# Designs tried in a protein design run: peptides against a protein of PDB entry 3ZN8. Part 24

Target 1, 125 residues: chain A of PDB entry 3ZN8
Amino acid sequence: LEEYDKIQKKMEDVMEGKGKLTLRDVYAQIIALRKMGPLSKVLQHIPGLGIMLPTPSEDQLKIGEEKIRRWLAALNSMTYKELENPNIIDKSRMRRIAEGSGLEVEEVRELLEWYNNMNRLLKMV

## One batch from the design tools (peptide; made by RFdiffusion4, then SolubleMPNN)

Design b1_p12_4_s3 (from b1_p12_4, 7 letters changed)
Fold by OpenDDE base, seed 1:
Structure b1_p12_4_s3 (fold): chain B 125 residues (1-125), chain A 12 residues (1-12)
Amino acid sequence: as target 1 above (125 residues)
Amino acid sequence: SLLELIASFLRS
């Protein structure tokens, strides 16, 4: 809960243009969510999500759990500098991260693209 | 929130 509060405060700062969301922040948030249990339980604790989004199927939940594990593997394979500034992750770094995490390069790219898109979205809000 | 964004992405 404390880690969740920290990331929420960071999120507020980013939305107000006072800060930057990094992959370290993302990592912390994912870990905080994992402490809540299975993805199904996590989703139940998100206010309004059950109303805004259809309830995921059991298969979708399994896929989501697997994706979380895979992303955590990627994040665990990043250096501190990369976590703080993902923009430095070039093709060579991305390949290293993929190999270290047992993922395809495309999966690492997907994580980075998601991060970039999220930051863009947050800055627009 | 970040939580909602992550959740939405994982479901997509």
Scores: peptide ipSAE 0.135, ipTM 0.679, DockQ to the pose 0.472; fails the geometry check
Fold by OpenDDE base, seed 5:
Structure b1_p12_4_s3 (fold): chain B 125 residues (1-125), chain A 12 residues (1-12)
Amino acid sequence: as target 1 above (125 residues)
Amino acid sequence: SLLELIASFLRS
């Protein structure tokens, strides 16, 4: 409700100011969402989501929660420079991030691919 | 938007 509106407003301000989404922005938004509680509670605060997406099962929520945890671990293992400009993350950096976060390199690559896809999506809307 | 971000998370 109120928290959702605040997060949305901040997101819009960031996008308007920078013109692009960074991993720092992603990190900040995830942290803000986590303050609202488990993923199930977060989803309840998103109006219209039930119309756009089917209600996830309990198992799907658990999987989603785990994914968030893993991505936060990866983000916490990145430098500020990497968070601001993820394009500098090469194979060496990915390996370091993976080792620091306890993830496989492929999962770090997945996060970066998601980020790139998100930026493409934002350019279309 | 936040909604798009969440939707993308769920699809990944």
Scores: peptide ipSAE 0.135, ipTM 0.685, DockQ to the pose 0.425
Fold by OpenDDE base, seed 2:
Structure b1_p12_4_s3 (fold): chain B 125 residues (1-125), chain A 12 residues (1-12)
Amino acid sequence: as target 1 above (125 residues)
Amino acid sequence: SLLELIASFLRS
């Protein structure tokens, strides 16, 4: 919980323009959340979730869990430099990460696109 | 926020 709070605080700082979100931050946050249990249990700890989006179905939770697992595999296959500065990940690096994680290149690309979108979103808040 | 992160994660 302490680690969770630290990551949460950092995320808030990023949203306030006081920091930069990296994939290392994403990784650390996912790991911290996973210590709380499965995705369903994690979501229960998020205030206002029921107001901001519909309650996930069991199938949606399963899909979410699988996505987390696959993205963690990708993150585990990245170098420290890549985690800290994801924009250096070119096609060659992306292929290496995919091969190392047992994922399709498109899945790695999806993660990076998600990260880029999230980072942009945080800068807007 | 964490909520936004999770929400976007689920929508992807």
Scores: peptide ipSAE 0.136, ipTM 0.689, DockQ to the pose 0.445
Fold by OpenDDE base, seed 3:
Structure b1_p12_4_s3 (fold): chain B 125 residues (1-125), chain A 12 residues (1-12)
Amino acid sequence: as target 1 above (125 residues)
Amino acid sequence: SLLELIASFLRS
C-alpha cells in the first residue's frame, strides 16, 4: 500500500509534466500487487475495475498470472539504470534481458512498448 | 489508474 501511494504521487507528477513514470515504478507496483495474493484477488481490490473491465474468466486469470511472472523475470534482469531510463535499452541490452529472464526478445519488446504507450497516456490525462 | 491499465493490458 505504501508503494501504491508512492506510485500514485509519481503518476500525478507525470500528468503535470513534473516527472516521468519509469519501469522501476512499474516494478514496484507489480511487487506491491503480488503481496496481495493471486491475480484474482488483486483484481478485486482495484477501484473502478469492475466498471472498466468485465469479470475475467478463469483461463484469462491464468494467462494474466503467467504474464506477470514473465514480466517480473524481465524486470529482475534489468539494471537499475535501465529501469530508471528504459530508453537506453538497445538491441544488445534487450537480448541480454531476454536471455537472462528466459524470454523471447519479442516479449521484452512488448513490455517496453507497453511502457512507452502507458507513459504517453499518463501525460495526456 | 496504473493498476487499471496494467489489468487491461494483461487481459488483452
Scores: peptide ipSAE 0.131, ipTM 0.675, DockQ to the pose 0.439

Design b1_p12_4_s4 (from b1_p12_4, 7 letters changed)
Fold by OpenDDE base, seed 3:
Structure b1_p12_4_s4 (fold): chain B 125 residues (1-125), chain A 12 residues (1-12)
Amino acid sequence: as target 1 above (125 residues)
Amino acid sequence: ALLELIYSFLRS
């Protein structure tokens, strides 16, 4: 819970323009959520989710769970420098990360694209 | 912010 609070404060700071969301932050958040159990259980513990967001189907939950697993593998294959500054990840680094994580290069690219989109989203809120 | 992150995961 203490770790979760730190992550939330970080997110709030980023939303207020006082910081930058990195892949390290993403990694920490995913790990914190995983401690609560599978994605399905995590979502059940979030108050107001059903009011704010459409309820995901069972298939969507399964897909999401697998996506988390794959992205964790990718994140575990990144260096600290890459996690802090994802923009340095070029084609060579992407290939290394993909090979180390057992993913396709396109999956690593998808993660990076998601990260960039997420950063933009947080600044809009 | 966390809700948005989770939603983004599921939507992707």
Scores: peptide ipSAE 0.196, ipTM 0.722, DockQ to the pose 0.417; fails the geometry check
Fold by OpenDDE base, seed 5:
Structure b1_p12_4_s4 (fold): chain B 125 residues (1-125), chain A 12 residues (1-12)
Amino acid sequence: as target 1 above (125 residues)
Amino acid sequence: ALLELIYSFLRS
């Protein structure tokens, strides 16, 4: 819980424009949340989720869980420098990460694109 | 907050 609180505070700072969200931050929070159990159980611990978002179906949960596993594999294959500065990840680095994680290069690219989109969203909100 | 964002992207 303490780890989660620290990460949550970091995210709040980023959303307030006081910092930058990195893949290190993303990785840390995912790991912290995973300690709470599978995705279905984790979602139950998010206050206000039932009000803001519809309850996912069992199939959606399975898809989400698999996506998390795949992204964690990619993140586990990144260097610390890459996690801190994902913008340095070029085609060569993406290929290495993909090979190390057992993913397709396109899946690694998808993760990076998601990260970039999330950063843009956080700056707008 | 992060998980909510993740969920939003996964669902879209």
Scores: peptide ipSAE 0.186, ipTM 0.714, DockQ to the pose 0.411
Fold by OpenDDE base, seed 4:
Structure b1_p12_4_s4 (fold): chain B 125 residues (1-125), chain A 12 residues (1-12)
Amino acid sequence: as target 1 above (125 residues)
Amino acid sequence: ALLELIYSFLRS
């Protein structure tokens, strides 16, 4: 939980414009959250989620868990420089990451697109 | 932050 607290502070700093969210940050947060157990248990630690969002079904949780595993595989296949600056990930790097993680290139692209959208979102909050 | 992360993650 100590690591989780550090990561949460980092995320808060980013939201306040005091930093930049990188894939390294994302990776670290996912790992820390995974220590809390499966996605179902993680969601229990999110205040207000049950009030603001529909409770996920068992199937949705299963899909979420699978996606986490797949994205972690992708992240584990990235270099430190790529994690710190995902903008450098070109088609060649994306293919390498996909091959190293056993994913389709489109899945790696999806992760990167999600990251970009997340960065935009955090800057607006 | 965690809310946004999880929400966006699940939505993707």
Scores: peptide ipSAE 0.210, ipTM 0.743, DockQ to the pose 0.444; fails the geometry check
Fold by OpenDDE base, seed 2:
Structure b1_p12_4_s4 (fold): chain B 125 residues (1-125), chain A 12 residues (1-12)
Amino acid sequence: as target 1 above (125 residues)
Amino acid sequence: ALLELIYSFLRS
């Protein structure tokens, strides 16, 4: 819970234009949230989510859990420098990460694209 | 907020 609070504070700072959200932050938050249980239980802890988004089906939850596992594998295959500065990840690094995590390069690219989009969105809020 | 964004991405 303490780790989660730290991550939330970091996110707030980023949203206020202070600092930058890194993949290290993303990784830390995923790990912290995993301690709350499976994706279904985690989503239940987010107040207002049921109003903002429809309740996911069981199949959607399974897909989501698998995606999280795959992304965690990718994150675990990154170096500290890459986690802190994802912008340095080029095609060669993506290939290494993919091979180390048992993923396709396209999946690693998807993660990085998602991260970039998320970081942009946080700065806009 | 981050988890909501994650969910949004996974749903799309």
Scores: peptide ipSAE 0.185, ipTM 0.714, DockQ to the pose 0.463; fails the geometry check

Design b1_p12_5_s1 (from b1_p12_5, 8 letters changed)
Fold by OpenDDE base, seed 1:
Structure b1_p12_5_s1 (fold): chain B 125 residues (1-125), chain A 12 residues (1-12)
Amino acid sequence: as target 1 above (125 residues)
Amino acid sequence: PERLLQLFIAKA
């Protein structure tokens, strides 16, 4: 709960143009979500989501869980500096991260792209 | 957790 509140505050600050969302923040939030249980359970705790979106199939949930696991592996393979400032991650760093996490470079790139898009979205809202 | 997931889905 404590970590969750910190993450929420961080997100609110970013949305208000204060501060910057980092991959460390993302990591913390993912971990917080994981503490709520499997993705299926997490989704159940989101009011209205079941109304807005069809309940994911079991296969979709498995895919989602795997994706989270893979992204966590990537994040765990990043340095502190990279987590705090993902913009420094160049091709060489991506390759290292990919190798360390057992992922394809394209998957690491996907994570970074997702992060960048998320950051832009937060600032836009 | 809802907010992050919402953003995740919104982007995807």
Scores: peptide ipSAE 0.076, ipTM 0.641, DockQ to the pose 0.171
Fold by OpenDDE base, seed 2:
Structure b1_p12_5_s1 (fold): chain B 125 residues (1-125), chain A 12 residues (1-12)
Amino acid sequence: as target 1 above (125 residues)
Amino acid sequence: PERLLQLFIAKA
């Protein structure tokens, strides 16, 4: 709960142009959400999400859970410096992370692109 | 936190 609030505050700060959301923050957020249970249970605690997105099917939830697992593996394979400054992750680092996490390089790249896009969006709202 | 999750799910 305390960690959740800390992450929420940081997100709000970033949205206000204060600070920067890092992959460390993303990691902490995922872990905090996982403590609430599987993705299906987490979504049940966010009724507002159902207004913006259709209720995911069971298959979609399974896909989502697997994706979370894979991204956590990637994050666990990153150094502290990489988590705090994802922009330093070059092709060599991506390859190392992929190998360490059992993922394809393209999947690590996808995570980084997602992060970059998300960070941009947060700064625009 | 909700926004982060929304973006995560949207990508997945």
Scores: peptide ipSAE 0.077, ipTM 0.644, DockQ to the pose 0.122
Fold by OpenDDE base, seed 5:
Structure b1_p12_5_s1 (fold): chain B 125 residues (1-125), chain A 12 residues (1-12)
Amino acid sequence: as target 1 above (125 residues)
Amino acid sequence: PERLLQLFIAKA
């Protein structure tokens, strides 16, 4: 819960132009999510989601859980410096991360692209 | 953790 609050505050700060969201923050957030239980339980804690989105099927939940595991593997294969400054991750680093995590390079690229999109979203919202 | 997930879904 304490970690959750820190991450929420960080996100709010970034949205206000005070600071930058890093992959370290993302990692902490995912860990906090996992402590809430499986994805099905996590979704129950999102206010209004049940109204805005249909309840995911069991298969969809399994796919989501696998995606989370894969992203955690990638994050666990990054150095602290990379987590703090993901922009330094070049093709060589990306390949190393992929090899260390058992993922395809494209999957690592996908994570980084998601991160970049998230930062853009936070700055415009 | 809910907020990050919300943002993920919103972007998707």
Scores: peptide ipSAE 0.077, ipTM 0.636, DockQ to the pose 0.206; fails the geometry check
Fold by OpenDDE base, seed 3:
Structure b1_p12_5_s1 (fold): chain B 125 residues (1-125), chain A 12 residues (1-12)
Amino acid sequence: as target 1 above (125 residues)
Amino acid sequence: PERLLQLFIAKA
């Protein structure tokens, strides 16, 4: 609960233009979600969202869990500077992160693209 | 909007 409150406060600050979302924040959020259980269970507790979003199949949940595990490996292979400022991650850094995490470079690129999209979305809220 | 924030927190 304490970690969740910190994440919420951080998100509020970012929306007010008092900060930015970093990969460190993403990492903290993933850990918090894993403590709460499967993402599907978390989404079901959000009023109205469970009605609008189709319940993922068990196979889809497994795929999602594996993806999160891979992204955590990538995040664990990043330096503090990269986590705080993902924009510095170039091709050389992506390759290092991929090799350190046992992922393909494309998977690291996908994580960064996801982060960029989420950051843009937060600025629109 | 607060709704989008909630969705973000839920997804992330």
Scores: peptide ipSAE 0.036, ipTM 0.589, DockQ to the pose 0.206

Design b1_p12_5_s2 (from b1_p12_5, 7 letters changed)
Fold by OpenDDE base, seed 5:
Structure b1_p12_5_s2 (fold): chain B 125 residues (1-125), chain A 12 residues (1-12)
Amino acid sequence: as target 1 above (125 residues)
Amino acid sequence: LDDLLQLLIARA
């Protein structure tokens, strides 16, 4: 709970342009959420989310949880420098990360693209 | 956190 609150505060600072979102932050947040239980239960703890998003089916929650698990594997295969500055991840690094995590390079690319999209959204807020 | 979760769900 304490870790979760710290992550939330940091995310608020990032949204206000007072901070920078890194993959380390993403990793920490995912871990904190997983400690709260299944994804379905985690979503229930986020006020307003149920109003903004349609409630996913149980199958969709399972798919989402599997995707998160895969992304965690990729994140666990990254160096600290890569987590702090994902922009340094080139094709060679992506291949290494994919091999280390048992994922396809395309799936690692997808994670990085997601991160880039998140940063773009934060700049628009 | 809300935006992060929204994007995670959308891409799952």
Scores: peptide ipSAE 0.105, ipTM 0.671, DockQ to the pose 0.110
Fold by OpenDDE base, seed 1:
Structure b1_p12_5_s2 (fold): chain B 125 residues (1-125), chain A 12 residues (1-12)
Amino acid sequence: as target 1 above (125 residues)
Amino acid sequence: LDDLLQLLIARA
């Protein structure tokens, strides 16, 4: 709960233009979510989410959980500098991260693109 | 949190 509150505060600061969301923040948030259990349980604990999002199928939840595990492997293979400033991740770093995590380079790229899109979205809200 | 989850699910 305490970690969750820290992440929420960080996200609020970013939305207000007072901070920057990093991959370290993303990592912490994912870990906090995983502590709540499977994605299905996590989604059930978020009020109003069932109204905003169609309830994902069990198969979609499994795919999502697998993707999260894979992304965590990638994040665990990043340096502190990369986590704090993902913009420094070039092709060489991305390949290293992919190899260290047992992922395809494209999967690491997808994570980075997701992060960038999330940051853009948060700044627009 | 909701934004993160929505994006995760949308890209899954």
Scores: peptide ipSAE 0.090, ipTM 0.679, DockQ to the pose 0.109
Fold by OpenDDE base, seed 3:
Structure b1_p12_5_s2 (fold): chain B 125 residues (1-125), chain A 12 residues (1-12)
Amino acid sequence: as target 1 above (125 residues)
Amino acid sequence: LDDLLQLLIARA
């Protein structure tokens, strides 16, 4: 819960233009979510989500859980500098991360693209 | 958090 509050504050600061979302923040959030239990249980505790998102099927939850596991493997294969400044991740770093995590390079690229999109969205709010 | 989950689900 303490970690959750810290993450929320960080997100609020980023949304107000007072900071930058990093992959370290993403990592911390994923870990906090996993400590709360299965993804299905976490989703039930998010206010307003039921209004904004259709209730995911059990299969969709499983797919999401597996994707989170793979992304955690990628994040665990990154250096602190890469987590803090994902823009430094070039092709060589991306390949290293992929090999270290057992992922395809394209999956690492997808994670980075997701991060970039998330960071842009937060700054637009 | 809701935004993160929305993006995760959308890209799954």
Scores: peptide ipSAE 0.094, ipTM 0.672, DockQ to the pose 0.105; fails the geometry check
Fold by OpenDDE base, seed 4:
Structure b1_p12_5_s2 (fold): chain B 125 residues (1-125), chain A 12 residues (1-12)
Amino acid sequence: as target 1 above (125 residues)
Amino acid sequence: LDDLLQLLIARA
């Protein structure tokens, strides 16, 4: 709970334009949430999610869980410098990360694209 | 948190 609160505060700060979201923050958040159990259980603890989003099907939850697992592998293969500054990740770094995580380069690119989109959205708020 | 999870699910 304490870790979760710290992450939430960080996210709030980023939303307020104080600092930036990094992949380290993403990693920490994913880990904190996973400690609560499977994605299905985590989603049940998120207030308002059931109102804003239709309840994902069991298949969607499984796909999401697998995607999270794969992205965690990628994140675990990144250096601290890369986690803090994902923009430095070039083609060579992506290939290394992919090889280290057992993923395709495209999957690493997908993670980075997701991060970039999230960071853009947070900056617009 | 909701936004992150939503995007994770949406791209899955």
Scores: peptide ipSAE 0.089, ipTM 0.681, DockQ to the pose 0.105; fails the geometry check

Design b1_p12_5_s3 (from b1_p12_5, 7 letters changed)
Fold by OpenDDE base, seed 5:
Structure b1_p12_5_s3 (fold): chain B 125 residues (1-125), chain A 12 residues (1-12)
Amino acid sequence: as target 1 above (125 residues)
Amino acid sequence: FDDLLLLFVAKA
């Protein structure tokens, strides 16, 4: 709970433009959520989600859970420097991360693109 | 849970 609260404060600062979102922050958030159980249980803790999004099917939950697992594998294969500053991840680093995580290079690229899109959105909010 | 989680779920 204490660690979760710390992550929440950090995210609030980032959302207010007082901080920068890093992949370390993403990693910490995912780990905190995983402690709550499977994705199905995590979704139950998001207020208003059922109003904003349709209730996912069991198959959709399984796909989502697998996606989270894959992204965690990629994040676990990154160095501290890469987590703190993902912009340093070049083609060579992406290939290493993919090999270390058992993922395709395209899956690592997808994670990085997601991160970049998140940062763009945070700047607009 | 924070806006980051919402954005993560929305994209996934």
Scores: peptide ipSAE 0.110, ipTM 0.689, DockQ to the pose 0.132
Fold by OpenDDE base, seed 4:
Structure b1_p12_5_s3 (fold): chain B 125 residues (1-125), chain A 12 residues (1-12)
Amino acid sequence: as target 1 above (125 residues)
Amino acid sequence: FDDLLLLFVAKA
């Protein structure tokens, strides 16, 4: 919980333009969330989510859990330099990460695109 | 809201 709170605060700081979200931050947050249990339990800790988003089905939760596991595998296959500076990840690095994680290159690209979109969103807030 | 978590869920 303490680790989670630190990550949340950092994320808030980033949203306020006081920092940059990195994949290291993403990794840390996923790990912190995993300590809370499966995705279903994690979602219970988000007040108001049920108002903003429909409650996911059991199948959707399973898909979400698998996605988290896959992204963790990708993140675990990155170097510290890549985690801190994801913009350096080129096609060669993506292939290495994919091979190391047992994922398709497209899945690694998807993670990076998600990160980029998130970072853009945070800068707009 | 945990914006990061929400984005993960939305992407799943």
Scores: peptide ipSAE 0.120, ipTM 0.701, DockQ to the pose 0.142; fails the geometry check
Fold by OpenDDE base, seed 2:
Structure b1_p12_5_s3 (fold): chain B 125 residues (1-125), chain A 12 residues (1-12)
Amino acid sequence: as target 1 above (125 residues)
Amino acid sequence: FDDLLLLFVAKA
């Protein structure tokens, strides 16, 4: 609960332009969410989700859960400096992270692209 | 928080 509240406040600060979202924040949030249960249960606690998005199928939820697990593996293979400053992750670092996590380089790139898009979106709010 | 998760799911 405390971790959840910290992450929520951090995200609010980022949305207000008072901070920057890092991969460390992403990691902490994923961990906090997983404490609530599988992705399916987490989604049930998001007000208005059913209005904004069609209810995901069981298969989609499973795919999402597996993707989260893979991204956690990537995040666990990053250094503290990389988590705090993802922009330093070059091709060599991506390859190392991929090898360390048992992922394809493309999956690591996808995570970084997602992060960049998310951080950009949050800055616009 | 909701936005992060929503975009995560959408990307997955």
Scores: peptide ipSAE 0.113, ipTM 0.694, DockQ to the pose 0.116; fails the geometry check
Fold by OpenDDE base, seed 3:
Structure b1_p12_5_s3 (fold): chain B 125 residues (1-125), chain A 12 residues (1-12)
Amino acid sequence: as target 1 above (125 residues)
Amino acid sequence: FDDLLLLFVAKA
């Protein structure tokens, strides 16, 4: 899990205010997780998840995996500059990304909103 | 696994 370790270190740096979470970091993390196997297997390795979240049903796991696939499609449709600095993604870029990924613009917006919320949260910790 | 992963899974 070399890739995961790199991402974890990056995340720690962001949480300490030494860096910025980017969509490239998110992309790398998702790819690393997919290499571990199905989402169900990944969830089993998350400490404290069983306490914080209810055990997901098989259907919920499938939905989660589909969401990850959709977000990966969006990320794969972004330029390097967009991945490194998502703040440059305007309506025109969102539309392009949506069209390139086969997603609705709203789904791309959701990904960006999630990213922004995560980045804000990490900076507050 | 970090908080990012946890939050990602929770969102999905």
Scores: peptide ipSAE 0.107, ipTM 0.684, DockQ to the pose 0.176

Design b1_p12_5_s4 (from b1_p12_5, 7 letters changed)
Fold by OpenDDE base, seed 1:
Structure b1_p12_5_s4 (fold): chain B 125 residues (1-125), chain A 12 residues (1-12)
Amino acid sequence: as target 1 above (125 residues)
Amino acid sequence: PDELLQLFIARA
């Protein structure tokens, strides 16, 4: 709960243009969500969202959990500078991260693309 | 703010 509140505050600051969303923030959020339980359960506690979103199947939950695990591996293979400034991650860094995390380069690219898209979205609102 | 946070969580 405490971590969730911190994350919420951070998101609010970013949305108000008072801060920048980093991969460190992403990491913190993922960890907090994992502590809260399955994503579906977390979303169900968000007013309105739990009703609008279909309940994922057990298989979908497992797939999602594996995806998160893989992304965490990638994040754990990044340097502090990369976590704070993901834009510095070039092809060489991406390859290193992939090798260190046991992932394909494309998976690391997917994470970064997701982050970039999310950051753009947050800046739009 | 809450809506965007929800989207962030949902997309994670």
Scores: peptide ipSAE 0.078, ipTM 0.637, DockQ to the pose 0.197
Fold by OpenDDE base, seed 5:
Structure b1_p12_5_s4 (fold): chain B 125 residues (1-125), chain A 12 residues (1-12)
Amino acid sequence: as target 1 above (125 residues)
Amino acid sequence: PDELLQLFIARA
């Protein structure tokens, strides 16, 4: 329990960013999302919330989970420097990440595009 | 999930 609490605290510290979104932050968010997965399913069984919150189908959940697994594989294949500064990821780095994660280069590109879009959004807020 | 986070923290 103590080790678990320590990990959770560290995750919270990681989420306390400098204001700029990095792939490190993305990694932490994905982990948090996966941990909340079972909780989300429990919340779907609450009568009042089911009407207010759209519940994805089981198939949609499976597709989402698979996508998350792929993105985690890509993130795990990145260096610390790349996670902190994703803008340095060129074509050569992208191919290495894809090969290391067992993904297509296009899948790694998709993750980076998502990150770029998210970063643009945060700059507007 | 926790294992991946541990690896991440170790890498940082």
Scores: peptide ipSAE 0.031, ipTM 0.593, DockQ to the pose 0.045
Fold by OpenDDE base, seed 3:
Structure b1_p12_5_s4 (fold): chain B 125 residues (1-125), chain A 12 residues (1-12)
Amino acid sequence: as target 1 above (125 residues)
Amino acid sequence: PDELLQLFIARA
């Protein structure tokens, strides 16, 4: 779980105001999680969360897995500069990413919004 | 997705 540890350290730096979470970090984390198996299994190993989170249905797992695949496609269609600084992703870049990944522009926007929300939350925790 | 969001929050 070397990549997992790297992401954890990065998150700690962000919480201390010594850095920022990037989409590259997100990508690395997703890859690390996929190596561990289904997200539901990963969550069950997190103390406290396994008790609080309901077991997802098979259909929910499939939907989640498909969403992850789609987001990975989007991330793989981004340039290094975009991954490191998602704020530069304008409408033109977003359209390019969508076309390259086979996604709708709205799906790329959703990923970016999720990222922004995540960054804000990490700074508060 | 929500599951990923929860994972990141849990690590923080």
Scores: peptide ipSAE 0.089, ipTM 0.646, DockQ to the pose 0.543; fails the geometry check
Fold by OpenDDE base, seed 2:
Structure b1_p12_5_s4 (fold): chain B 125 residues (1-125), chain A 12 residues (1-12)
Amino acid sequence: as target 1 above (125 residues)
Amino acid sequence: PDELLQLFIARA
């Protein structure tokens, strides 16, 4: 219960632009997104936004879904400590994660780079 | 979610 409350508080802090985004947060957001469906489709149902946003092709949606599945596999192969502090993930850890998830090391690196870029952008907001 | 919490604890 205490850890649950901490997770909820952390999510609220992240949404408020406080604290540090972690891969745990990313994982939670991906799960939430999958429950709602593709974000682009959700946004298309909002009046005014559907005409402003380009509609991705079905093929692009499939590619995106596959990428999400791969990233989830990587995230599922990470330890709690790694999810909370992705910066500790070195080459050895990346290799382990890749092997555990059935991905190439480069794909794991791509996820981490994406995270780092996202975290950097959030710090600017 | 409780499901996520359990998953994270299991991987600690």
Scores: peptide ipSAE 0.031, ipTM 0.604, DockQ to the pose 0.037

